# Peptides against a protein of PDB entry 1BH9, part 11

Target 1, 89 residues: chain A of PDB entry 1BH9
Amino acid sequence: FSEEQLNRYEMYRRSAFPKAAIKRLIQSITGTSVSQNVVIAMSGISKVFVGEVVEEALDVCEKWGEMPPLQPKHMREAVRRLKSKGQIP

## One batch from the design tools (peptide; aimed at target 1 A16 F17 F49 V54)

Design b1_p28_1 (made by RFdiffusion4)
Pose (drawn by RFdiffusion4):
Structure b1_p28_1 (pose): chain A 89 residues (1-89), chain P 28 residues (1-28)
Amino acid sequence: as target 1 above (89 residues)
Amino acid sequence: SLTEELVLKIYEEFKDEMVPKMEYALTP
């Protein structure tokens, strides 16, 4: 395999949001503070969401006869499709 | 409903950082 497949996997494996921002974003909406578990769970769910959007936008870029990197028009279009499939909020 | 809203807000906060990382990871 290529250095890139390996490096793409490593990024996928360890990419994660910083807990500090997830927490301040959540607690700045509940007013109350929140738990370690809520922050981790919310990070995991958000990573999946990011995963579905990029995966879907990569498909649009592919079908529009274009190549990566993903452009803004791909992200928004992907979002519209995911909403139609009703798979993202 | 609150969880869904928070996911959207988290995505909007980190999309400029996390989308390129996920794109790099998922692009074959």
Fold by OpenDDE base, seed 5:
Structure b1_p28_1 (fold): chain B 89 residues (1-89), chain A 28 residues (1-28)
Amino acid sequence: as target 1 above (89 residues)
Amino acid sequence: SLTEELVLKIYEEFKDEMVPKMEYALTP
């Protein structure tokens, strides 16, 4: 492996949502308190989803013949496509 | 679904921070 590969891996690994904020967000929607395990589960699901959105957006960017970095239009299109494919958790 | 709603809201709330990191991580 290369330093670059290691750096990318570490960036992926360290990417996380702040637990307290996630907990508050979930509770605001559900109207009830949520356990730490629920927060962990939703954080994991959401992280995977972000990855899927980015992967889709990278594909969109490429198919549109455009160059990085990803723009909001790529992200919006990516989410739209994932919705159309039924690939939102 | 509830999960879908939650995931989308979490994404919208934190995308500014998470997307650049993930883009770096997933770009060849």
Scores: peptide ipSAE 0.726, ipTM 0.947, DockQ to the pose 0.834
OpenDDE base, seeds 1, 2, 3, 4: peptide ipSAE 0.725, 0.721, 0.723, 0.723; ipTM 0.947, 0.946, 0.946, 0.946

Design b1_p28_1_s1 (made by RFdiffusion4, then SolubleMPNN; from b1_p28_1 with T3R E4D K9L V19I K21I A25S)
Fold by OpenDDE base, seed 1:
Structure b1_p28_1_s1 (fold): chain B 89 residues (1-89), chain A 28 residues (1-28)
Amino acid sequence: as target 1 above (89 residues)
Amino acid sequence: SLRDELVLLIYEEFKDEMIPIMEYSLTP
């Protein structure tokens, strides 16, 4: 692995949602206290979801002949495509 | 499902922070 590849991987691995904020958000919706494990699980699932959307958006960007950084239009199209494929909740 | 709804809410709430990181991480 190149240093660049390693750096990209490390950035991905280290990226995370703020635990406290996620916990509060979940509790606000469920109306009850949630365990740390639930927060971790939901954070992980959400991270994967973001990754899938971004991956699709990068593909959209490329297909449109455009260059990063991603713009809202790429994200919107990505979500649309993933919904059409049944890959988005 | 509740899980799916929560995922979407989390995405909308924090996407501005996460998307740049994920874009960098996933860009070939």
Scores: peptide ipSAE 0.462, ipTM 0.893, DockQ to the pose 0.887
OpenDDE base, seeds 2, 3, 4, 5: peptide ipSAE 0.041, 0.028, 0.046, 0.045; ipTM 0.536, 0.535, 0.543, 0.556; seed 2 fails the geometry check

Design b1_p28_1_s2 (made by RFdiffusion4, then SolubleMPNN; from b1_p28_1 with T3L E4D E13A V19I K21V Y24K)
Fold by OpenDDE base, seed 1:
Structure b1_p28_1_s2 (fold): chain B 89 residues (1-89), chain A 28 residues (1-28)
Amino acid sequence: as target 1 above (89 residues)
Amino acid sequence: SLLDELVLKIYEAFKDEMIPVMEKALTP
């Protein structure tokens, strides 16, 4: 990585999904209230998981000869590929 | 699948902030 790329990666590492949004997302799935500790844990897990999906989606985008920004089709294909590779359930 | 739908929900929720940050960071 160049220094510039490293700096951007550090920004990513230091970033986090907004707690409120994560909480709403989880609650939309569970239908019940979620503790702050669960939100914190899921925020971290989500960052890692989404990072893997985005990385794969960027590869998809490149292989399709397309340019960013990523679109839903890239994300969907990324998930499919990661499932196929056994990287995600 | 549930995971597909979850990913799309995440994309829609964060496409203006977190996703672009990740794109820039993870782009070779």
Scores: peptide ipSAE 0.411, ipTM 0.885, DockQ to the pose 0.413
OpenDDE base, seeds 2, 3, 4, 5: peptide ipSAE 0.396, 0.395, 0.364, 0.401; ipTM 0.880, 0.882, 0.871, 0.883

Design b1_p28_1_s3 (made by RFdiffusion4, then SolubleMPNN; from b1_p28_1 with T3V E4D E13A E17V V19I K21V Y24K)
Fold by OpenDDE base, seed 3:
Structure b1_p28_1_s3 (fold): chain B 89 residues (1-89), chain A 28 residues (1-28)
Amino acid sequence: as target 1 above (89 residues)
Amino acid sequence: SLVDELVLKIYEAFKDVMIPVMEKALTP
């Protein structure tokens, strides 16, 4: 791996979704208040999940002959493809 | 579905923060 690739990965590794935003998102879905521990756990899961979607979306973008940045249409298509592969519900 | 809504909400909330970081990190 190049130094540039490692630097980009390190940037990704050190980044995280803001806890307040994750809490709000979960509450909007469940309709119930969630604990700090749930927010912490879901923050990690969300990072992995979104990473998988973004990876698929990059593939979609390339296959469609388009250039970054990713758009909602790429994300939506990525989800459809991941569902068809059985990788997400 | 729930997953569809979740992805769209995440994208809108983090399109200028986390998504670009992930995009750059995962791009060959």
Scores: peptide ipSAE 0.300, ipTM 0.845, DockQ to the pose 0.470
OpenDDE base, seeds 1, 2, 4, 5: peptide ipSAE 0.285, 0.268, 0.287, 0.278; ipTM 0.839, 0.830, 0.839, 0.836

Design b1_p28_1_s4 (made by RFdiffusion4, then SolubleMPNN; from b1_p28_1 with T3R E4D E5Q K9L V19I K21V Y24K)
Fold by OpenDDE base, seed 2:
Structure b1_p28_1_s4 (fold): chain B 89 residues (1-89), chain A 28 residues (1-28)
Amino acid sequence: as target 1 above (89 residues)
Amino acid sequence: SLRDQLVLLIYEEFKDEMIPVMEKALTP
């Protein structure tokens, strides 16, 4: 692996949703207390999902002949495409 | 499912913060 690849991996690994806020959000929906393990699991699943959307959005941006950074229109199109592929949860 | 709904809600709530970070992580 190149240094660049390692750096990107570390950025991905270190990225995370705010734990406390996710816990509150889940609890507001479920109406009951949520364990730390559930918060960790949901954070991980959501992180993977964001990665998939961003990956698709980067492809959209490139195909449209546009330059970074990603814009809301790229994200919306990415979600649309993933839905059509049956890859949206 | 509940799980799927939660994933989408979490995404919508925190995407503004997470997207720039993930973009950097996934861009060559």
Scores: peptide ipSAE 0.642, ipTM 0.933, DockQ to the pose 0.834
OpenDDE base, seeds 1, 3, 4, 5: peptide ipSAE 0.637, 0.638, 0.632, 0.635; ipTM 0.932, 0.932, 0.931, 0.932

Design b1_p28_2 (made by RFdiffusion4; failed a check: the pose's geometry)
Pose (drawn by RFdiffusion4):
Structure b1_p28_2 (pose): chain A 89 residues (1-89), chain P 28 residues (1-28)
Amino acid sequence: as target 1 above (89 residues)
Amino acid sequence: EISNYVIWKLFEQFPEFVEEMEYALRPD
């Protein structure tokens, strides 16, 4: 396999949001503070969401006869399709 | 509702993380 497949996997394996921002964002909405678990769980769920959007946008870029990197028009279009399939909020 | 809002905000506020996921999930 290529250095890229390996490096693409490593990024996928370890990419993660910083807990500090996730927490401040949540607690700045509940007013109350929140737990270590809530931050981790929210990070896990958000990583899946990001995954579905980029996976869906890669499909649009592919079908529009274009090549990566993903452009803004791909992200928004992907969002519209995911909402139609009702798979993202 | 809070969870959905947070997910969207995290997606909007962390474009570098979205690019990392894009790079990782690109087809060969």

Design b1_p28_2_s1 (made by RFdiffusion4, then SolubleMPNN; from b1_p28_2, 12 letters changed; failed a check: the pose's geometry)
Amino acid sequence: SIVDEVIWQLFEEHPDFVDQMAYALLPD

Design b1_p28_2_s2 (made by RFdiffusion4, then SolubleMPNN; from b1_p28_2, 14 letters changed; failed a check: the pose's geometry)
Amino acid sequence: SIKDEVIWRLFEENPELVDQFAKALLPD

Design b1_p28_2_s3 (made by RFdiffusion4, then SolubleMPNN; from b1_p28_2, 11 letters changed; failed a check: the pose's geometry)
Amino acid sequence: DILNQVIWQLFEDNPDFVEQMAYSLLPD

Design b1_p28_2_s4 (made by RFdiffusion4, then SolubleMPNN; from b1_p28_2, 13 letters changed; failed a check: the pose's geometry)
Amino acid sequence: DILDKVIWQLFEENPDFVRQMAEALLPD

## One batch from the design tools (peptide; aimed at target 1 I45 V54 V79)

Design b1_p29_1 (made by RFdiffusion4)
Pose (drawn by RFdiffusion4):
Structure b1_p29_1 (pose): chain A 89 residues (1-89), chain P 29 residues (1-29)
Amino acid sequence: as target 1 above (89 residues)
Amino acid sequence: TVLENLTTLLEEVHDELVDFLLEKLEEML
């Protein structure tokens, strides 16, 4: 395999949101503070969401006869399809 | 390229991400 397949996997494996921002974002909406578990669970769910959007946008870029990197028009279009399939809020 | 895609996602889909997190938070509450 290529250095890139390996490096793409490593990034996938360890990519994660900083807990501090996830927590401040959530607690700045509940007013109350929140738990370690809530932050981790919210990070996990948000990583899956990011995964679905990029995976879907990559498909649009592919079908529009274009190549990566993903452009803004791809993200927004992907969002519209995901909402239609009703798979993202 | 991965970093560029993620930056573009966060610039273009940040409100939808917040809304997604809010919906999941309401389910937990």
Fold by OpenDDE base, seed 5:
Structure b1_p29_1 (fold): chain B 89 residues (1-89), chain A 29 residues (1-29)
Amino acid sequence: as target 1 above (89 residues)
Amino acid sequence: TVLENLTTLLEEVHDELVDFLLEKLEEML
């Protein structure tokens, strides 16, 4: 790994959605309280989801012959493709 | 089971969670 690649990986590894935001979101949808462990689990799942979407978006960007940075259109197309592949519901 | 509970929760929040995550991702671009 290059130093830059390592740094990006470390930044990704350390990144997380704020627990409070995830908790509020879930509770607003379910109408019931959620445990800390549920929030942790959902945060982890969300992180994996984001990673997969970004990876697909980078592929979309490349396949469209475009250069970084990623744009919303790449993200929207990525989600569409992942749904089509059955990778996300 | 824990897995069943998580699966159910994911199904319940899926659409709103996806929208939320996409919004946050777009804000970072």
Scores: peptide ipSAE 0.094, ipTM 0.593, DockQ to the pose 0.045
OpenDDE base, seeds 1, 2, 3, 4: peptide ipSAE 0.075, 0.028, 0.026, 0.043; ipTM 0.555, 0.497, 0.491, 0.522

Design b1_p29_1_s1 (made by RFdiffusion4, then SolubleMPNN; from b1_p29_1, 18 letters changed)
Fold by OpenDDE base, seed 1:
Structure b1_p29_1_s1 (fold): chain B 89 residues (1-89), chain A 29 residues (1-29)
Amino acid sequence: as target 1 above (89 residues)
Amino acid sequence: MIEETLKVLFEEAGEELIEYIKEELEKLL
């Protein structure tokens, strides 16, 4: 990765998801209320997922000879590749 | 800029994220 790509990846890695949004998402999935510790754990897991997709998308962008910011086509290709590798469902 | 990128990510990979969270959540609960 170029320095610019690494910087963009790091920005996403350091970003924080709103706890309320994560809590609502988890509650929607489980159908029940969840503890703050579960929200914290799942927030971390969500960040890992986002990091993996962004990292792959930046790789796609580079391989296609394009420059950031990431576009929908980079995200779509990243998801396809990660699914192919069995890294995401 | 991050917000817009996250929006695009959720539009393109939102269902995959939900499935990923479900699988990991099943390990915790």
Scores: peptide ipSAE 0.178, ipTM 0.718, DockQ to the pose 0.594
OpenDDE base, seeds 2, 3, 4, 5: peptide ipSAE 0.169, 0.166, 0.174, 0.174; ipTM 0.708, 0.706, 0.714, 0.714

Design b1_p29_1_s2 (made by RFdiffusion4, then SolubleMPNN; from b1_p29_1, 19 letters changed)
Fold by OpenDDE base, seed 5:
Structure b1_p29_1_s2 (fold): chain B 89 residues (1-89), chain A 29 residues (1-29)
Amino acid sequence: as target 1 above (89 residues)
Amino acid sequence: MLEKTLETLFEEAGEELIEYMKKVLQELL
């Protein structure tokens, strides 16, 4: 990655999900309330997921000879590749 | 820009995130 790409990745890596939003999302999936610890755990897991998608998307962008900002096509290809690698469902 | 990037990510990868979360939740709950 270029320094700029690395810096952008670091920005994404440092980003945090609002706990309330994660809690609402979990509740929408499960149909039930969950503990704060579950929210914390899922926040971390979601962060890993997002980080991997962003990293892969940046790699796709670079390999296609393009530069950030990331576009939908980079995200779609990243997801496809990660699924192919078995990194995500 | 970051916010827009995250929005795009959620638009394009949100379903996969949900499926990933479901898989993990199945083990945690």
Scores: peptide ipSAE 0.143, ipTM 0.688, DockQ to the pose 0.620
OpenDDE base, seeds 1, 2, 3, 4: peptide ipSAE 0.131, 0.132, 0.126, 0.143; ipTM 0.676, 0.677, 0.668, 0.682; seeds 2, 4 fail the geometry check

Design b1_p29_1_s3 (made by RFdiffusion4, then SolubleMPNN; from b1_p29_1, 18 letters changed)
Fold by OpenDDE base, seed 3:
Structure b1_p29_1_s3 (fold): chain B 89 residues (1-89), chain A 29 residues (1-29)
Amino acid sequence: as target 1 above (89 residues)
Amino acid sequence: MLEQTLETLFEEAGEELIKYMIEELEKLL
C-alpha cells in the first residue's frame, strides 16, 4: 500500500458507530442496560452489517441507473436482496 | 469488496453517513 492507501484503510479500520449510539439503540430494543462487551460486539456486527447493506445499496443504485447519494429505497431494496441471498436474516 | 467500499464511503461521508446508517438501522430493527 501507498501511504495514502494505508491511511484510507486505517480510516475504515478506525471507523465505527459511536458506542453511546449503539448502547442507546440496544437499550431501546431490550429495555434494559447492556454491558460494555455487548456494545463492543454489536458495534462490530453493525459495522459489518451496514457495510454489506451499503455495498448492496450502491449496486442497486447503479443497476437502477441512478446516482448517489443513496436513498431509503436503495437501502430497503438492498436489504430485500441480501435476505433473498441468505446473507442477512 | 466490503473493505474498499467502506473505506471510500467513510472517507467521503464520515459522520453524516454514520448518522444516516444509524437511522436506517433503527427502522430495520
Scores: peptide ipSAE 0.034, ipTM 0.516, DockQ to the pose 0.089
OpenDDE base, seeds 1, 2, 4, 5: peptide ipSAE 0.032, 0.026, 0.025, 0.031; ipTM 0.520, 0.532, 0.541, 0.556

Design b1_p29_1_s4 (made by RFdiffusion4, then SolubleMPNN; from b1_p29_1, 18 letters changed)
Fold by OpenDDE base, seed 1:
Structure b1_p29_1_s4 (fold): chain B 89 residues (1-89), chain A 29 residues (1-29)
Amino acid sequence: as target 1 above (89 residues)
Amino acid sequence: MIEETLAVLFREAGEELIEFIKEELEKLL
């Protein structure tokens, strides 16, 4: 990595979804109140998931001879591929 | 490249991506 690449990676690594938004999202799905620990866990899982899906979707987009921005079709294909690889359930 | 992935991730971080993430996370919960 160049210094700039490392810096951008560190910025991403330190970034997180707002806890309140994650909490609301989880509660909207589960219909129940969730603890701070659940929010922390899901924040981490969500970040990893998003990163992996976007990475795979970029690969799909490139292999299809297309250019960003990513479209739902790239995301859906990425998820399919990641499931096939056993990287996500 | 990592910088391209990050750039796309942040550019795509709009309502559509949020909705997609929501839908996929619903399957995991």
Scores: peptide ipSAE 0.057, ipTM 0.593, DockQ to the pose 0.181
OpenDDE base, seeds 2, 3, 4, 5: peptide ipSAE 0.031, 0.023, 0.021, 0.027; ipTM 0.537, 0.544, 0.533, 0.553

Design b1_p29_2 (made by RFdiffusion4)
Pose (drawn by RFdiffusion4):
Formats: sequence, C-alpha cells, structure tokens
Structure b1_p29_2 (pose): chain A 89 residues (1-89), chain P 29 residues (1-29)
Amino acid sequence: as target 1 above (89 residues)
Amino acid sequence: LSELLSPEAEEELMELTEEFIETMAREMA
C-alpha cells in the first residue's frame, strides 16, 4: 500500500475534536457544567457526522465530474441530500 | 487534509459541526 493510504488511515484513526471547545460549547448552552463522558460521547457523534458529510460531498464532487479537494458547493449540496434522506438533523 | 478539503470547505464543515453539537445539546437538555 501507499504512504498515503497509511497516512490517510492514521489521520482517520486519531483525528478528534479538542475536548475543551466541545465542553465550553455545550456548557455554554446548558448553563450547568457537564461530564467527561458527555464531552467524549458528543465528540464521537460529531466525528461520525463529519464523516457522513465528507463522504456524501465526496460523492457529489465525484458525480459532478470534479476532483477533490472538496469545495464549499460540495458541502452544502451534500447537506441538502443528507437532509432529504433524513439521515442528518 | 488539504488534499481532501479546501480551506473554505473546512471552515464551512466546522460551522456545520458546531450547529450539530448545539442542536444535540439542546435536545438532551
């Protein structure tokens, strides 16, 4: 396999949101503070959401006869499709 | 990462992520 497949996987394996921002974002909405578990769970769910959007946008870029990197028009279009399939909020 | 996402697309994705997290936090409240 290529250095890229390996490096693409490593990034996928360890990419994650910083806990500090996830927590401040959540607690700045509940007013109350929140737990270590809530932040990790929210990070895990958010990563899956990011995964679905990029995976879907990559499909739009592919079907529009274009090549990566993903452009803004791909992200928004992907969002519209995911909402239609009702798979993302 | 830049081979997969442009800077403008990455910023937009972050905004969507923040909106998603805020929606989920309100639903759980």
Fold by OpenDDE base, seed 2:
Structure b1_p29_2 (fold): chain B 89 residues (1-89), chain A 29 residues (1-29)
Amino acid sequence: as target 1 above (89 residues)
Amino acid sequence: LSELLSPEAEEELMELTEEFIETMAREMA
């Protein structure tokens, strides 16, 4: 996959979590109102997360000698590896 | 996009993303 394809996908996937949804999710956890700035920050961080996971998953798929499209197991393995590297919490 | 991720993979990614946000939010609280 090309960087262009990945970038297009990232942009598409980013739309899956609008600020309103993020705000609700955070507030459900904290139990208090969340500022717009916090929502914006979380939105940005989430976008980075998605990009890193997809990129790592592509690497996993390749290293396992498997063909696209990516499957759930690639996504789960990607997250595991990223956590192991300390790149995500 | 199905050309990159299968529908199932996209669903998994969404769940993983929610878990990520929840983890981050918990750290904030």
Scores: peptide ipSAE 0.658, ipTM 0.922, DockQ to the pose 0.737
OpenDDE base, seeds 1, 3, 4, 5: peptide ipSAE 0.655, 0.649, 0.653, 0.655; ipTM 0.922, 0.920, 0.922, 0.922

Design b1_p29_2_s1 (made by RFdiffusion4, then SolubleMPNN; from b1_p29_2, 11 letters changed)
Fold by OpenDDE base, seed 3:
Structure b1_p29_2_s1 (fold): chain B 89 residues (1-89), chain A 29 residues (1-29)
Amino acid sequence: as target 1 above (89 residues)
Amino acid sequence: MSELLTPEALKELEELTREFIEKLAKELK
């Protein structure tokens, strides 16, 4: 894909998970306050996750004989495959 | 030029990521 498409995707990946939002999400699950370090770690892990899913989705798209833009079905299949490979929990 | 992800695909990705975070967060309890 083009440099422009890559740049837009990277911009999204970097900004899609603001600390405040992640903190709120975690705290809604744990029922208690969470440290800044945990939020930072979760943010980083989430960014890696997104990258791996999109990379796998591109492979899925190609294997299915299709072309970008990626669709929801590619994202869902990507996650399924990554779980199957043990690359994500 | 067309985007790498459709708006629907991006929304799906966001949902999948939320579920991923929720799963990991449960391990913090």
Scores: peptide ipSAE 0.674, ipTM 0.921, DockQ to the pose 0.713
OpenDDE base, seeds 1, 2, 4, 5: peptide ipSAE 0.671, 0.667, 0.661, 0.665; ipTM 0.921, 0.922, 0.922, 0.921

Design b1_p29_2_s2 (made by RFdiffusion4, then SolubleMPNN; from b1_p29_2, 14 letters changed)
Fold by OpenDDE base, seed 5:
Structure b1_p29_2_s2 (fold): chain B 89 residues (1-89), chain A 29 residues (1-29)
Amino acid sequence: as target 1 above (89 residues)
Amino acid sequence: MSSLLTPEALKLLQELAEEFIRELARKAL
């Protein structure tokens, strides 16, 4: 894949988890206020998650003898594999 | 424009990320 493709993906990954949105999401689940540190941690962990899924999906794509861009089938297979490895919940 | 993911794959990734956060929050908090 091109540098442009990677750069655009990285820009998305960096902006995908605004603190306010994460805070609201967590609080909707827990029913209570969430600390700034929890929000920061969750943002970081989520960015790692996205990276791991895309990395695994690229591996799937390659193993299947296919070429980017990644498709939903690659993403779904990546998640299945990561779960089986215990790398994601 | 060039993209590493198709629009459909990107949409799925976004949904997966939100699901991940929900699951992690439920289990860890």
Scores: peptide ipSAE 0.678, ipTM 0.923, DockQ to the pose 0.706
OpenDDE base, seeds 1, 2, 3, 4: peptide ipSAE 0.675, 0.677, 0.678, 0.670; ipTM 0.921, 0.922, 0.922, 0.921

Design b1_p29_2_s3 (made by RFdiffusion4, then SolubleMPNN; from b1_p29_2, 11 letters changed)
Fold by OpenDDE base, seed 2:
Structure b1_p29_2_s3 (fold): chain B 89 residues (1-89), chain A 29 residues (1-29)
Amino acid sequence: as target 1 above (89 residues)
Amino acid sequence: MSELLTPEALELLLELAEEFIRQLAREAL
């Protein structure tokens, strides 16, 4: 993919997981206060997850004989495949 | 030159990431 596509993707990936939002989400689930380190770790893990899904989705797109931009169907199939491979829960 | 993701694909991707976080938080924390 082009430099522009990579740049836009990286911008989205970095901005998609604001600390405050992740903190609120985790706290709503656990019912307890969450440390800064946990929020940082979860943010990092989430960004890795997004990277893996996009990489798999690009592979799906290619295998289906299609071209970017990636569509929701590629994302859903990517997650299914990653789960079947045991790469994500 | 097209974007890497459609707006709908990006929205779904972010929703999937949020679900992933919820799952990890419930199971690991």
Scores: peptide ipSAE 0.631, ipTM 0.909, DockQ to the pose 0.692
OpenDDE base, seeds 1, 3, 4, 5: peptide ipSAE 0.623, 0.629, 0.617, 0.629; ipTM 0.910, 0.911, 0.906, 0.912

Design b1_p29_2_s4 (made by RFdiffusion4, then SolubleMPNN; from b1_p29_2, 12 letters changed)
Fold by OpenDDE base, seed 1:
Structure b1_p29_2_s4 (fold): chain B 89 residues (1-89), chain A 29 residues (1-29)
Amino acid sequence: as target 1 above (89 residues)
Amino acid sequence: MSSLLTPEALEELQRLTEEFIRQLAEELK
């Protein structure tokens, strides 16, 4: 991958889920106030998730004999595989 | 210049991530 490609992806990975958005999402689910620490934890976990999914998706793409850029089907398959491996819930 | 993800793939990734967060957040109840 080019440096630019990696930079764009990393920029997304880092900024995709602002704390405020995560907090709102969690609170909408739990129905209660969520601590800053929970938001921080979820933010970190989410970033790891994104990284793992994209990495797995690249592997899927390659194994399917296809070329980047990654498509939705690669993302979905990546998640399925990660779940089957027990790497994500 | 090529991108790592298509816009559609990025959107799907976002959806999957939100679902992931939702599943984890359910455990916080």
Scores: peptide ipSAE 0.679, ipTM 0.922, DockQ to the pose 0.702
OpenDDE base, seeds 2, 3, 4, 5: peptide ipSAE 0.675, 0.676, 0.675, 0.673; ipTM 0.922, 0.921, 0.923, 0.922; seed 5 fails the geometry check

## One batch from the design tools (peptide; aimed at target 1 T30 M42 I45)

Design b1_p30_1 (made by RFdiffusion4)
Pose (drawn by RFdiffusion4):
Structure b1_p30_1 (pose): chain A 89 residues (1-89), chain P 30 residues (1-30)
Amino acid sequence: as target 1 above (89 residues)
Amino acid sequence: SLLSPEAAEELAELTKEFIEEKAEELKEEL
């Protein structure tokens, strides 16, 4: 395999949102503070959301006869399709 | 890179909005 397959996997394996921002974002909505578990669970669910969007946008870029990197038009278009499939809020 | 700078900024906004929606659901449950 290529250095890139390996490096793409490593990034996938360890990419994660900083807990501090996830927590401040959530607690700045509930007013109450929140638990370690809520932050981690929210991070996990958001990583899957990011995964679905980028996977879907990669498909649009592919079908529009274009190549990566993903452009803004791909992200928004992907979002519209995911909403239609009703798979993302 | 997989994403352009402009596409990464849009993705970050979408992710923030997604987390805010989930936080609102959590607020209603509390």
Fold by OpenDDE base, seed 1:
Structure b1_p30_1 (fold): chain B 89 residues (1-89), chain A 30 residues (1-30)
Amino acid sequence: as target 1 above (89 residues)
Amino acid sequence: SLLSPEAAEELAELTKEFIEEKAEELKEEL
């Protein structure tokens, strides 16, 4: 399913996700075909998620007294913090 | 760059998990 996974470069650099990949991912979970609107909505909230994670990760990095570039630990901690704050979209 | 290559990979995985969780929620509502 790797071929259908989200492109890291597109996610970060363009804040966009391949609709086909998202569609297939959602369908793999729901077990049924999903509408274009569902894909659009998912793309939108995913973009928000990515943005919030990166912003939070930068804050984490700074608060830890570290310097960019961000590392995996910052991303994981960011998600943890966002969840604890109830800020996951 | 803002993200290290490894961080970008982690972000991708976290995003995938996020979508999967949302899709599961959607599934429950279908």
Scores: peptide ipSAE 0.654, ipTM 0.924, DockQ to the pose 0.558
OpenDDE base, seeds 2, 3, 4, 5: peptide ipSAE 0.649, 0.650, 0.653, 0.649; ipTM 0.921, 0.921, 0.923, 0.922

